# Designs tried in a protein design run: peptides against a protein of PDB entry 6GMG. Part 13

Target 1, 331 residues: chain A of PDB entry 6GMG
Amino acid sequence: DSDDRVTPPAEPLDRMPDPYRPSYGRAETVVNNYIRKWQQVYSHRDGRKQQMTEEQREWLSYGCVGVTWVNSGQYPTNRLAFASFDEDRFKNELKNGRPRSGETRAEFEGRVAKESFDEEKGFQRAREVASVMNRALENAHDESAYLDNLKKELANGNDALRNEDARSPFYSALRNTPSFKERNGGNHDPSRMKAVIYSKHFWSGQDRSSSADKRKYGDPDAFRPAPGTGLVDMSRDRNIPRSPTSPGEGFVNFDYGWFGAQTEADADKTVWTHGNHYHAPNGSLGAMHVYESKFRNWSEGYSDFDRGAYVITFIPKSWNTAPDKVKQGWP

## One batch from the design tools (peptide; aimed at target 1 Y62 G250 N276 L285)

Design b1_p18_1_s3 (made by RFdiffusion4, then SolubleMPNN; from b1_p18_1, 8 letters changed)
Fold by OpenDDE base, seed 5:
Structure b1_p18_1_s3 (fold): chain B 331 residues (1-331), chain A 18 residues (1-18)
Amino acid sequence: as target 1 above (331 residues)
Amino acid sequence: SSAEKAALINEAGKEALS
């Protein structure tokens, strides 16, 4: 019950974290201890440590999305999302493959579609685009300059994103970022901002007007990236979980993982920070735990989800919530 | 609602799938 959510208490600014514990190849800790780490490592504004505010602690208490929320400074809108889908693989498997024993046709198609997404390529596309954006931001002191730089960069790379409409999330993302407009943030200066990445796992079969089979086993045609750009239309994502396939079965609405702006070239060595559920220390779910997972562990996802998107947003460069290097665990 | 914004993945479920 969401009514059991509690805001974690404040932690003293100078309190050091307790050691994280290994958990299935990832580092794990309770949310209060993550707050301690966050204050020591990620809280810096203009190089100065900050205590996590009550508002930030409240955001964090929402679970996996809370981790992305507190680090990005806004609730995820998921407007600028990327993925990679192998259309040829999908078509080939549908044509030449067969359902497993006991697998329905709908289940087969849903599974094949899920398997036709490449999480690594999706992540790489997002990183590529983020890099282009960062170059465009670097010396741009107004939005017009930023947009001009973007167009030039895209033209040089012959990137299909150059053909996007000016109102596309791709071009509008910066101006729609609250921290860009804040005096102590970007102050309307693109050069004070940087692109960052987070990921969302979710269910494809969210259309209530579609068949029950699609809601149970996935919609093979939903949330595919556009060819050339890799953009995913996220407008139909309403945080609706997978429908149960058996009595008593239940699925979760989404999962979020925070990457930020790590510079590690090897995807497998990147660290993704996420939470298990909203903080309910006195409820049935218990205290929120925060995980720092390697890409392999993050990208595997859960059976609750058949889609993964990699989303670009922006934060002020003065924030340290997206450092070049993220160390897994503590110390 | 808070439920709409909150993740509901339980720890036990994650452990079982990890």
Scores: peptide ipSAE 0.084, ipTM 0.758, DockQ to the pose 0.079
OpenDDE base, seeds 1, 2, 3, 4: peptide ipSAE 0.028, 0.029, 0.040, 0.042; ipTM 0.696, 0.686, 0.733, 0.733; seed 3 fails the geometry check

Design b1_p18_1_s4 (made by RFdiffusion4, then SolubleMPNN; from b1_p18_1, 7 letters changed)
Fold by OpenDDE base, seed 4:
Structure b1_p18_1_s4 (fold): chain B 331 residues (1-331), chain A 18 residues (1-18)
Amino acid sequence: as target 1 above (331 residues)
Amino acid sequence: SSAERAELINKANAEAAS
């Protein structure tokens, strides 16, 4: 029950974290200990450590989305999302493949669609776009300069994003970022901002007017990236979970993973930070745990979800919530 | 609304042993 959610107490600024424990190839700790790590490593504003505020602790307490929320500084809007879908693989498997024993046609098609997404290529696309944006942000002291730089960069790379409408999430993302407008943030200066990445896992079969089979096994045509750009229309994502396929079965609505702005070239070595559920230390769910997973562990996802998107947003360069290197666990 | 959002984001995640 959501009523069991509790905001974690404040941690002393100088309190060091306890060691993380390994859990299925990832580092795991309780939320209170993550706050300690966060204060030591990620809390810096203009080079100074900060105690996590009550507001930030409240955001964090909401679970998986809370990790992304506290580090990005805003609730995820998911408007600038990327993925990669292998249409040829999808068509070929539908034509030449066969349902498994006991698998329905709808289940087969949903599974094939899920397997036709390439998480690594989707992540790579987001990193590529973030890099272009970061170059465009450099030495741009107003939004007009940023947009001009962005268009030039895209033209130089012959990127299809150059053809997006001026009102698209791609071009409007910076101006719609609260921290960009804040005096102690970007202060309307693009050169003070940097692009960062997080990921969302969710269910494709969210259309209530569609067939029950699509709600149970996925909608093969939903949330595909646009050719050339890799952009995913997230407007139909309403945080609706997968429908049960058997009595007593239940699925959750989403998962969020924070990447930030790591510079590690090998995707498999990148670290993704996420939470298991909202913090309910006195409830049935128990205390919230935070995980630092390698890309393999993150991208694998769960049966609850058949889509993964990689989303770009912006934070001030003065924040240290998205460092170049993220160390897994503690110490 | 804020209340609706809070209700939606308060759901637990399923953890898989992998």
Scores: peptide ipSAE 0.035, ipTM 0.706, DockQ to the pose 0.065
OpenDDE base, seeds 1, 2, 3, 5: peptide ipSAE 0.027, 0.030, 0.028, 0.031; ipTM 0.680, 0.683, 0.685, 0.695

Design b1_p18_2 (made by RFdiffusion4)
Pose (drawn by RFdiffusion4):
Structure b1_p18_2 (pose): chain A 331 residues (1-331), chain P 18 residues (1-18)
Amino acid sequence: as target 1 above (331 residues)
Amino acid sequence: SYTESEAEKINTQRNNAF
């Protein structure tokens, strides 16, 4: 009867996954089967396949956060985040639009703020920034050389990110990556690391001391990207879900999607990996399923979340959790 | 969609993971 979280059992390294295919842009498989796929195409350490460890299987069993947790080797901090927001559209639709049939002004403002975000440009911004970071660390063998290389390209590119504080989440992103300092990971050598991207969907109204309207309908001023840089201050994100509008209405607090470092230029052809909930086959929610969605399917989101953030972190180049290509389903 | 009880189960596990 227990809807307790259980860790999926170990899968032998030779066990192949059951086949599955995408339907209308999304593919899904039970977590036990995804572990088999992950071990075949994502588990490589210096080209050597590996079994998903007990610890990794435990991390994965926590739901949508599990895929990102496993692939990055760290629980997601969301410290370096980017998004796109049309300020002009937001200001114009507020002073020119009107609430629809059955909206409070707070609900109208919350929705307009939500629709003013552009997740394609937000992902595109994280893409170009991650590319600058990767070029900066290509031949840099100490952090100082990496930071010099990073600032040089940002200044020449007239990127407002050049004026970020030395201790900001942007410039400190590499040094604050645990695997960067590990002797088996980056070993303080930026050339051994790689920038990767994952996404977080979440709710804007997370201030418990704010009005109920913002908790139920959103805070338009919350989690907006800074101009020029597109950085999103994630420090006030506390994993607080949207408040219900009627009794019995439940919302999920956040969703994580793993992109990695795919080379596909078509943002709509990129695949994003995420789970539905924690693993509980003997319980109410059932077994965890891993979803592989095209970008538009992922960025469609849900009413639970009115905010999207595209996050940059680093993993060692010796890993294979962020390959150039990601294929939905199996084979 | 999830009921309030189901969403709480998911949210509880996510909070525990954090």
Fold by OpenDDE base, seed 1:
Structure b1_p18_2 (fold): chain B 331 residues (1-331), chain A 18 residues (1-18)
Amino acid sequence: as target 1 above (331 residues)
Amino acid sequence: SYTESEAEKINTQRNNAF
């Protein structure tokens, strides 16, 4: 219940973080210590260090989504989402594969679908698109110039995204970004903005009108990327968790990981920042912890989820929430 | 503008590592 959620207290602007703890190849700390790190490293606006505001601390308190929220400046809408799905692998495994011992047909199909998603290729697609967008932004001083540049870049690369409708989340994402319109943000100048990436893990079997098997073991046909573009229709993602397969079993609704705009070419060396749950220091869940994970740790996910999407949004270049290089942990 | 419910915003993950 959300009733136990507490907003973390303010941290002094100049307070240094305590060392992070290693945890399964990740760096871990309590949320208040992350706030300290954030203020020292990521808080800068126009080169000036900022104290995390009460509003930002409140956003952060929501858990993993809070990490993405505070760094992107808006609650994730997930409209511009990418993934990679191997249709040939899926069809081949369904045709030639067999359920494991004790595995139902529905469980087998759900598992095969999950395994047919390639997290690395999905991430790479999002990075490719973000790079194209950043080139289109670089010298564009109005939205029209940005869109023209974007179409030219896509045409030059023979990218299927060039055929998307003008109302598509792909073309509308910038103008729908609040910080783009803000006077101290983009101020309607695309060249002041940059594309950033976060990831969401979630459950495919969210349709309440579908079979119980799909809700328990996944919907093999749900949330697949469109061929050529890699775009995922996220409209049916309502943050509904996986249905229990046994009495007493429970699953989490989603996970979010913040990547930002790291330039590290090796996916395995990229750092993803995420939280474990909403901050409930006086509740059963306890204090929120923040993790900085390598891609292999992030992309592995949990049994709670059978889908991963990589989402593009925008932030002002004056923000330091998405630096080119991210160091794992502290110091 | 789309507004999500409080329940939709909250992450209830277990205290486990990836």
Scores: peptide ipSAE 0.044, ipTM 0.749, DockQ to the pose 0.075
OpenDDE base, seeds 2, 3, 4, 5: peptide ipSAE 0.029, 0.139, 0.038, 0.035; ipTM 0.689, 0.773, 0.739, 0.739; seeds 3, 4, 5 fail the geometry check

Design b1_p18_2_s1 (made by RFdiffusion4, then SolubleMPNN; from b1_p18_2, 10 letters changed)
Fold by OpenDDE base, seed 4:
Structure b1_p18_2_s1 (fold): chain B 331 residues (1-331), chain A 18 residues (1-18)
Amino acid sequence: as target 1 above (331 residues)
Amino acid sequence: SYTAEQAELINQANLEAA
């Protein structure tokens, strides 16, 4: 299955991308052409564009996760994840709503749970936290200063994250970022780093000890954000896809969308970059395609997934993989 | 840092275009 993955070849540094094509409100191109765009737009280190390395091309070839991987510099760990869940809506709909015709109770509950997540609010929470982190990073030249700044920021905002344990993913995220420690990265200087955001879509019904119905239709209680903080415990996400509800049906394990650090205030105008599958030009899946989607298209998701998380990680400011503005498509 | 060999999983299938 994945044994037919191929690493895209190198693209000349000065090769310009071919035009992207519209695809259902998105901009779409083949992975090789994305590499060309990436080299022109996102590859810059200290203002100088770079050819995508073989290693980076290998990462990219892994599909949607590869887009996030190459731009964040590390395979997603998803430890610092946020979402928004409307508990009142969920309870009310369960109480006063009813299954659709032909819909099982389990299916109904799973659907209601899915619909009770607010993708926009989840995204906004992540952006809020990222902003706090960025302020804490701004003039902090060691981790201690960063952490102190962070605590102060949280206290000023009366944010429940201030109560998180010192070893929580929230406080440990920076020190656990490889690029933070790299000489050509952060070099252990928080002020050289910035918070970035990506999103993961995945299936809630991953517990093998639970009912088959939950695996088929979702686990209404799984992967809910903690009240106040919005943090999602992602420890039980093992990239297990939704269970088929009928013979021949299959679902994708996950979807990743790269946002970075766009400053566009209107969520609906933000651009999310993602891939369709791993690169298999000689296989059944075919060549990997990269999509640049507006938030509306990204947040819509697919039936494969009933959860969306917005994850914060860090990259060096010297990288241009997370620019303030992202232009959809090419040119 | 991570290598390709260290990756846990890859994107397994094509998502629907809609």
Scores: peptide ipSAE 0.094, ipTM 0.754, DockQ to the pose 0.070
OpenDDE base, seeds 1, 2, 3, 5: peptide ipSAE 0.028, 0.037, 0.034, 0.030; ipTM 0.700, 0.673, 0.730, 0.703; seed 3 fails the geometry check

Design b1_p18_2_s2 (made by RFdiffusion4, then SolubleMPNN; from b1_p18_2, 12 letters changed)
Fold by OpenDDE base, seed 4:
Structure b1_p18_2_s2 (fold): chain B 331 residues (1-331), chain A 18 residues (1-18)
Amino acid sequence: as target 1 above (331 residues)
Amino acid sequence: SLSAEEAELVNNVEREAA
């Protein structure tokens, strides 16, 4: 029950975190301890540590989305999302594959579609685009300069994104970032901003007008990336969870993982920060826990979800919520 | 600020760790 959500209390600025607990290849801690780590490691503005504000603690308390929210500075809009889908694999498996014993045709098709997404390639595409954007941001002191740089970079790389409409989320993403306009943020100076990445896991079968089978087992045609660009139309994602396949079964609406701007070239070594649920220390769910997972653990996801998207947004360079290197756990 | 309806949509729940 969302009514049980509680904002974690403030932590002293100089309070050091307790050690994280290893858990299934992840580093795990309670939300209060993550706040301590966050203040020591990620809170810096212009090189100075900051206490997590009440507002930020409230954002964080919402669970997995809260981790992305507090670190990105805004609630995720998911407008600039990327994925990779192997169409040939999908077609081949549908043609030559067979349902497993007890698997319905719809379940088979949903599974094959899910398996045809390549999380690593999707992540790499987002990183590629983020790199292009970062180059375009560099030394651009107004939006016009940024956009010009971006177009040039895309042209040089023969990237299909160059054909996107000027009003597309791709070109409008920076101007629509609140921190870009803030005096203590970007102050309308693109060169003060950097691209960052987070990931969202969600369910494809969200169309209520579709068959029950699609809602239960996935919609094989939903949320596919556009060829060439890798862009995913997220407009139909309304945070609707998977429909139960059996009595008593329930699924979660989404999962969010924060990557930021790590420079680690090996995807498998990147760290993803996420939460298990909203903070309810006095409720049935209990206290919120924060996990720092390697890409393998993150990308594996859960049966609740059959789609993964990698989303680009922006934060001020003066923030340290997206450092080049993220250390898993504590110490 | 999020509406009450939006706030309800931002909550995830506990899942088994893999």
Scores: peptide ipSAE 0.038, ipTM 0.761, DockQ to the pose 0.079
OpenDDE base, seeds 1, 2, 3, 5: peptide ipSAE 0.026, 0.026, 0.028, 0.026; ipTM 0.677, 0.670, 0.674, 0.674

Design b1_p18_2_s3 (made by RFdiffusion4, then SolubleMPNN; from b1_p18_2, 11 letters changed)
Fold by OpenDDE base, seed 1:
Structure b1_p18_2_s3 (fold): chain B 331 residues (1-331), chain A 18 residues (1-18)
Amino acid sequence: as target 1 above (331 residues)
Amino acid sequence: SYSAEEAQLINDYERAAA
């Protein structure tokens, strides 16, 4: 329940951030200080820094999803999601492996499924696709030209995405991006847009009609990527957390991490920005904190989640919320 | 307007990382 959520106050445009605090390999700060950094580094529209608006501050106050929200310009729809799953590993481990001491069969199967996902390969696939999309965007001045370019790029690379339906989230993602249609955004010009990436961690066992064991330990068959494309059907993700396995146990509904469009080739050196919870300075949760983590810390996730997806969306090139280089912390 | 379910709940990164 987020009834005690509060919108952070405005920060002066020229106020510099206080130093971030190191926290287990991450850079951490309170949300108000992140706003200061955001205004200095990420707020630029057409090269001019902007004060974070009240609306943007409200979005940010929603927690980790707020970080992605304010930087992407829209609440995540998660329609264009990618992952990597090793089917052979999964089958072999189920056949030849055995439950650990005290582990139920359902728990074993859920764990094996979780471990059969490769976060790094999933991220790599998303980056690959984003690169293809960016090439398709470069000289396209209408959606038709963009789609034609995209199909040609996919054909040249013999990518299975070329066989997707025209109504697929893959092809419809650009037209469904609000900032693409905005006058100060894309203005319906694909060449003014670029692909960006964020990640979502969530629970597979969300089907209320399934067994309690699946809700507690995961659904091994849920949210797997399609072969060849790597696309994950996210339609059944309803932000339902893992079910408790013991009295008093509780789990988080999701975690979002913002990557943007960093060009660092080494995945381990990429920076992911995320929040700990919704902003409740007067409540039990306290003030929201923002973290800047390296990929290793982000991709590790938590026991709350058994799925990780890497999602592509679009922002105007005039925005600086997704720069080529992201520096961890301050200064 | 977005529901409470669309906001991040409790996630203590410091505790989880320790």
Scores: peptide ipSAE 0.115, ipTM 0.774, DockQ to the pose 0.103
OpenDDE base, seeds 2, 3, 4, 5: peptide ipSAE 0.033, 0.026, 0.034, 0.138; ipTM 0.662, 0.674, 0.678, 0.796; seed 5 fails the geometry check

Design b1_p18_2_s4 (made by RFdiffusion4, then SolubleMPNN; from b1_p18_2, 12 letters changed)
Fold by OpenDDE base, seed 3:
Structure b1_p18_2_s4 (fold): chain B 331 residues (1-331), chain A 18 residues (1-18)
Amino acid sequence: as target 1 above (331 residues)
Amino acid sequence: SLTAEQAELVNKAGLEAL
């Protein structure tokens, strides 16, 4: 029951973390220890460490989404999402492939669709776009200058995003970021902001008006990126989990992973921070754990999900929640 | 931004608990 969620207590600002535990190539710790690490490494505003506020601890307590929430400063809206889908692979596998023994046609199509997404290419597309945005931000002191710079950058690269509507999530993302408008954040100055990335895993078969098979095994046509841009329409994502295929089976609604603004060029060496569940130390779920995973471990996902999206948002440059380098674990 | 109640309704369960 959601009633079991507890806000983790405050940690002293100077308390050092305990060592993380290795777990299948990940580094794992309890949420309270992550707060200690966060205060030492990620809490800095204008170069000064900050104690994680009660509000931030409350956000964090919500689990996987809480990690992204506390580091981005806002609840994920997922509006500016990217993915990569191999249409030719999908068509060829559907045509030439065969269902596995005991696999239904719907299961086969759902699986083939899932396998036709390339998580690495989706991530690289988001990084490419974030880089373009960061160049557009660098010397822009108002939103108009930012948008003009962005259009110029896209034109120079012959990027299909240049054809997006002015009201699209792509062009509206900055002005819709709360921290951009905050006096101690961007203060309406784009040059004080930087693009950051997180990822969401979710289920494609969320349409209640669709067939039961799509809800159970995936909707092969749902949440595909637009050709050329890589943009995913996330408007139909309502955090509806996969439907059970057998009695007593249950699935999780989503997973979130925080990347931030790491500069590591090798995707496989990037670190993704995520949580397992909401913090319920006195409940059946237990205490929340935080994981720092390499890209391979993050992108592998779970059977609960058949879609991955890489989302761009913005944070003030004065925040250290998205450093250039992220060290896995502690020390 | 979603209220805490809305976020709680949206975030029902976590991984490893299933």
Scores: peptide ipSAE 0.035, ipTM 0.762, DockQ to the pose 0.086
OpenDDE base, seeds 1, 2, 4, 5: peptide ipSAE 0.030, 0.024, 0.031, 0.033; ipTM 0.718, 0.678, 0.721, 0.754; seed 2 fails the geometry check

## One batch from the design tools (peptide; aimed at target 1 G63 D255 H277)

Design b1_p19_1 (made by RFdiffusion4)
Pose (drawn by RFdiffusion4):
Structure b1_p19_1 (pose): chain A 331 residues (1-331), chain P 19 residues (1-19)
Amino acid sequence: as target 1 above (331 residues)
Amino acid sequence: SADLDMYMDTNRARGHSRY
């Protein structure tokens, strides 16, 4: 009867996954089966396949956060985040539009702010920034050389990110990555690391001392990207879900999707890996399923979330959780 | 731990999968 979270059992390294295919842009499989796929194509350490450890299986069993947690080796902090927001469209649609049949002005403003974000450009911005970071750390063997290389390209590229504080989440992203300091990971050598990207969908109205309207319909001024850099201040994100509008209406507080470091130029052809909920096959929600969605399927989101952030973190190059290519389903 | 609890509670409150 217990809807308790259980850890999926260990899968032998030779066990192949059951086949599955995408339908209309998304593929899904039970977590036990995804572990088999993950061990075949994502588990490599210096090219050697590995069994998903007990700890990794535990992390994975927590739901959508589990895929990102496992692939990055760290519970997601969302410290370095990017998004795109059309300020002109937002200001124009507020002073020229009107609420639709059955909207409070708080609901109208909340929706317009939501629709003003562009998740393709947001992902595109994180893409170009991560590329600059990877070029900066290619031949840099200490952090100082990495930061010098990073600032040099940003200045020459006239990127407003060059003016970020030395201790900002941007410039401190590499040094604050635990695997960067681990002897078996980056060992304080930026050349042994790689920038990777995952996405977080979440709710904007997270201030518990704010009006109910913002908790139910969103805060338009919250989690907007800074101009020039596109950085999103995630410090006030507390994993608080959207408040219900009627009794019995439940919302999920966030969703994480793993992109990694795919080389595909078509943002619509990129695959994003995420789970539906925590693993509980003996309980109410049932077993966890891992979803592999095309970008547009992922970025479609849900009414639970009115905000999207594309996050950059680092993993060691010796890992294979962010390969150049990601295939939906199996084989 | 509190964040994970909150996440699991939101899924329980919803009662079903979004997918």
Fold by OpenDDE base, seed 1:
Structure b1_p19_1 (fold): chain B 331 residues (1-331), chain A 19 residues (1-19)
Amino acid sequence: as target 1 above (331 residues)
Amino acid sequence: SADLDMYMDTNRARGHSRY
């Protein structure tokens, strides 16, 4: 842990948030004010507002991952991840395109690979799968019933996920969710759970045995989704940042954005919640800020990252951390 | 966790906000 990281103090349960600050299409606020909003809007358990606990405030204090952590109830494992990659576009651009002025061949190939991912289609695939899972969860009172329902839904849709192994993260995700097993959570009842989505941005060139060029400019072949399913093998994601391309350059290892279970059909109107860095009010980084961004702002990402994955996990239906409608900012 | 420590160290090294 960083020596200058601080857990935000408790906020009174009835304290209303101050107005958020608009910034380049985002709504921004300091972490303490987000806690106030969270308590008013997202804290509800069985319809009752809750004060954010010390443990939850500690999780939140870790920055972007902290926002996903506090809302999902667990540290992200990223096992059930989806993306969309246009192989034809990739091959065509490599064949017919050319490096920009001053761009190396490796840099060109890395950029073309990055641009061949479709963030919107990746997000839509995750939403599609989450919808199937939610139908399978409905009225299933044990894991066996859930799995049977899931297989039936996949068969009806002729979805390639029906061919996944029983040990696949796709089928094992629910039983591996801590809140599913908790007495005050799912209590081993699938019908008490719902699928939710978050996103991770990360770097493809993480293999230490690969060329320096791949670590600097990306590995064009890494973290591609499987055809038909859209599943991304995340086993080689070790949170290794992009290697510097020039002296003094440094990159962040990952970013996380929380979507939850919004029902807005237009992807561009969906709201993504994320943090800038860990909370260090007495340190050089300063206080943590929380952002509520539209999909366009989130999916744009940073040069630190050349991959985006959309991950499915589960939370109890009794939690309100993933409501159908999310309002950007305050009021 | 080790992952969180790495994230925090990277951000500390940059010394500025991501946003």
Scores: peptide ipSAE 0.035, ipTM 0.746, DockQ to the pose 0.802
OpenDDE base, seeds 2, 3, 4, 5: peptide ipSAE 0.033, 0.027, 0.032, 0.028; ipTM 0.735, 0.712, 0.744, 0.722; seeds 2, 5 fail the geometry check

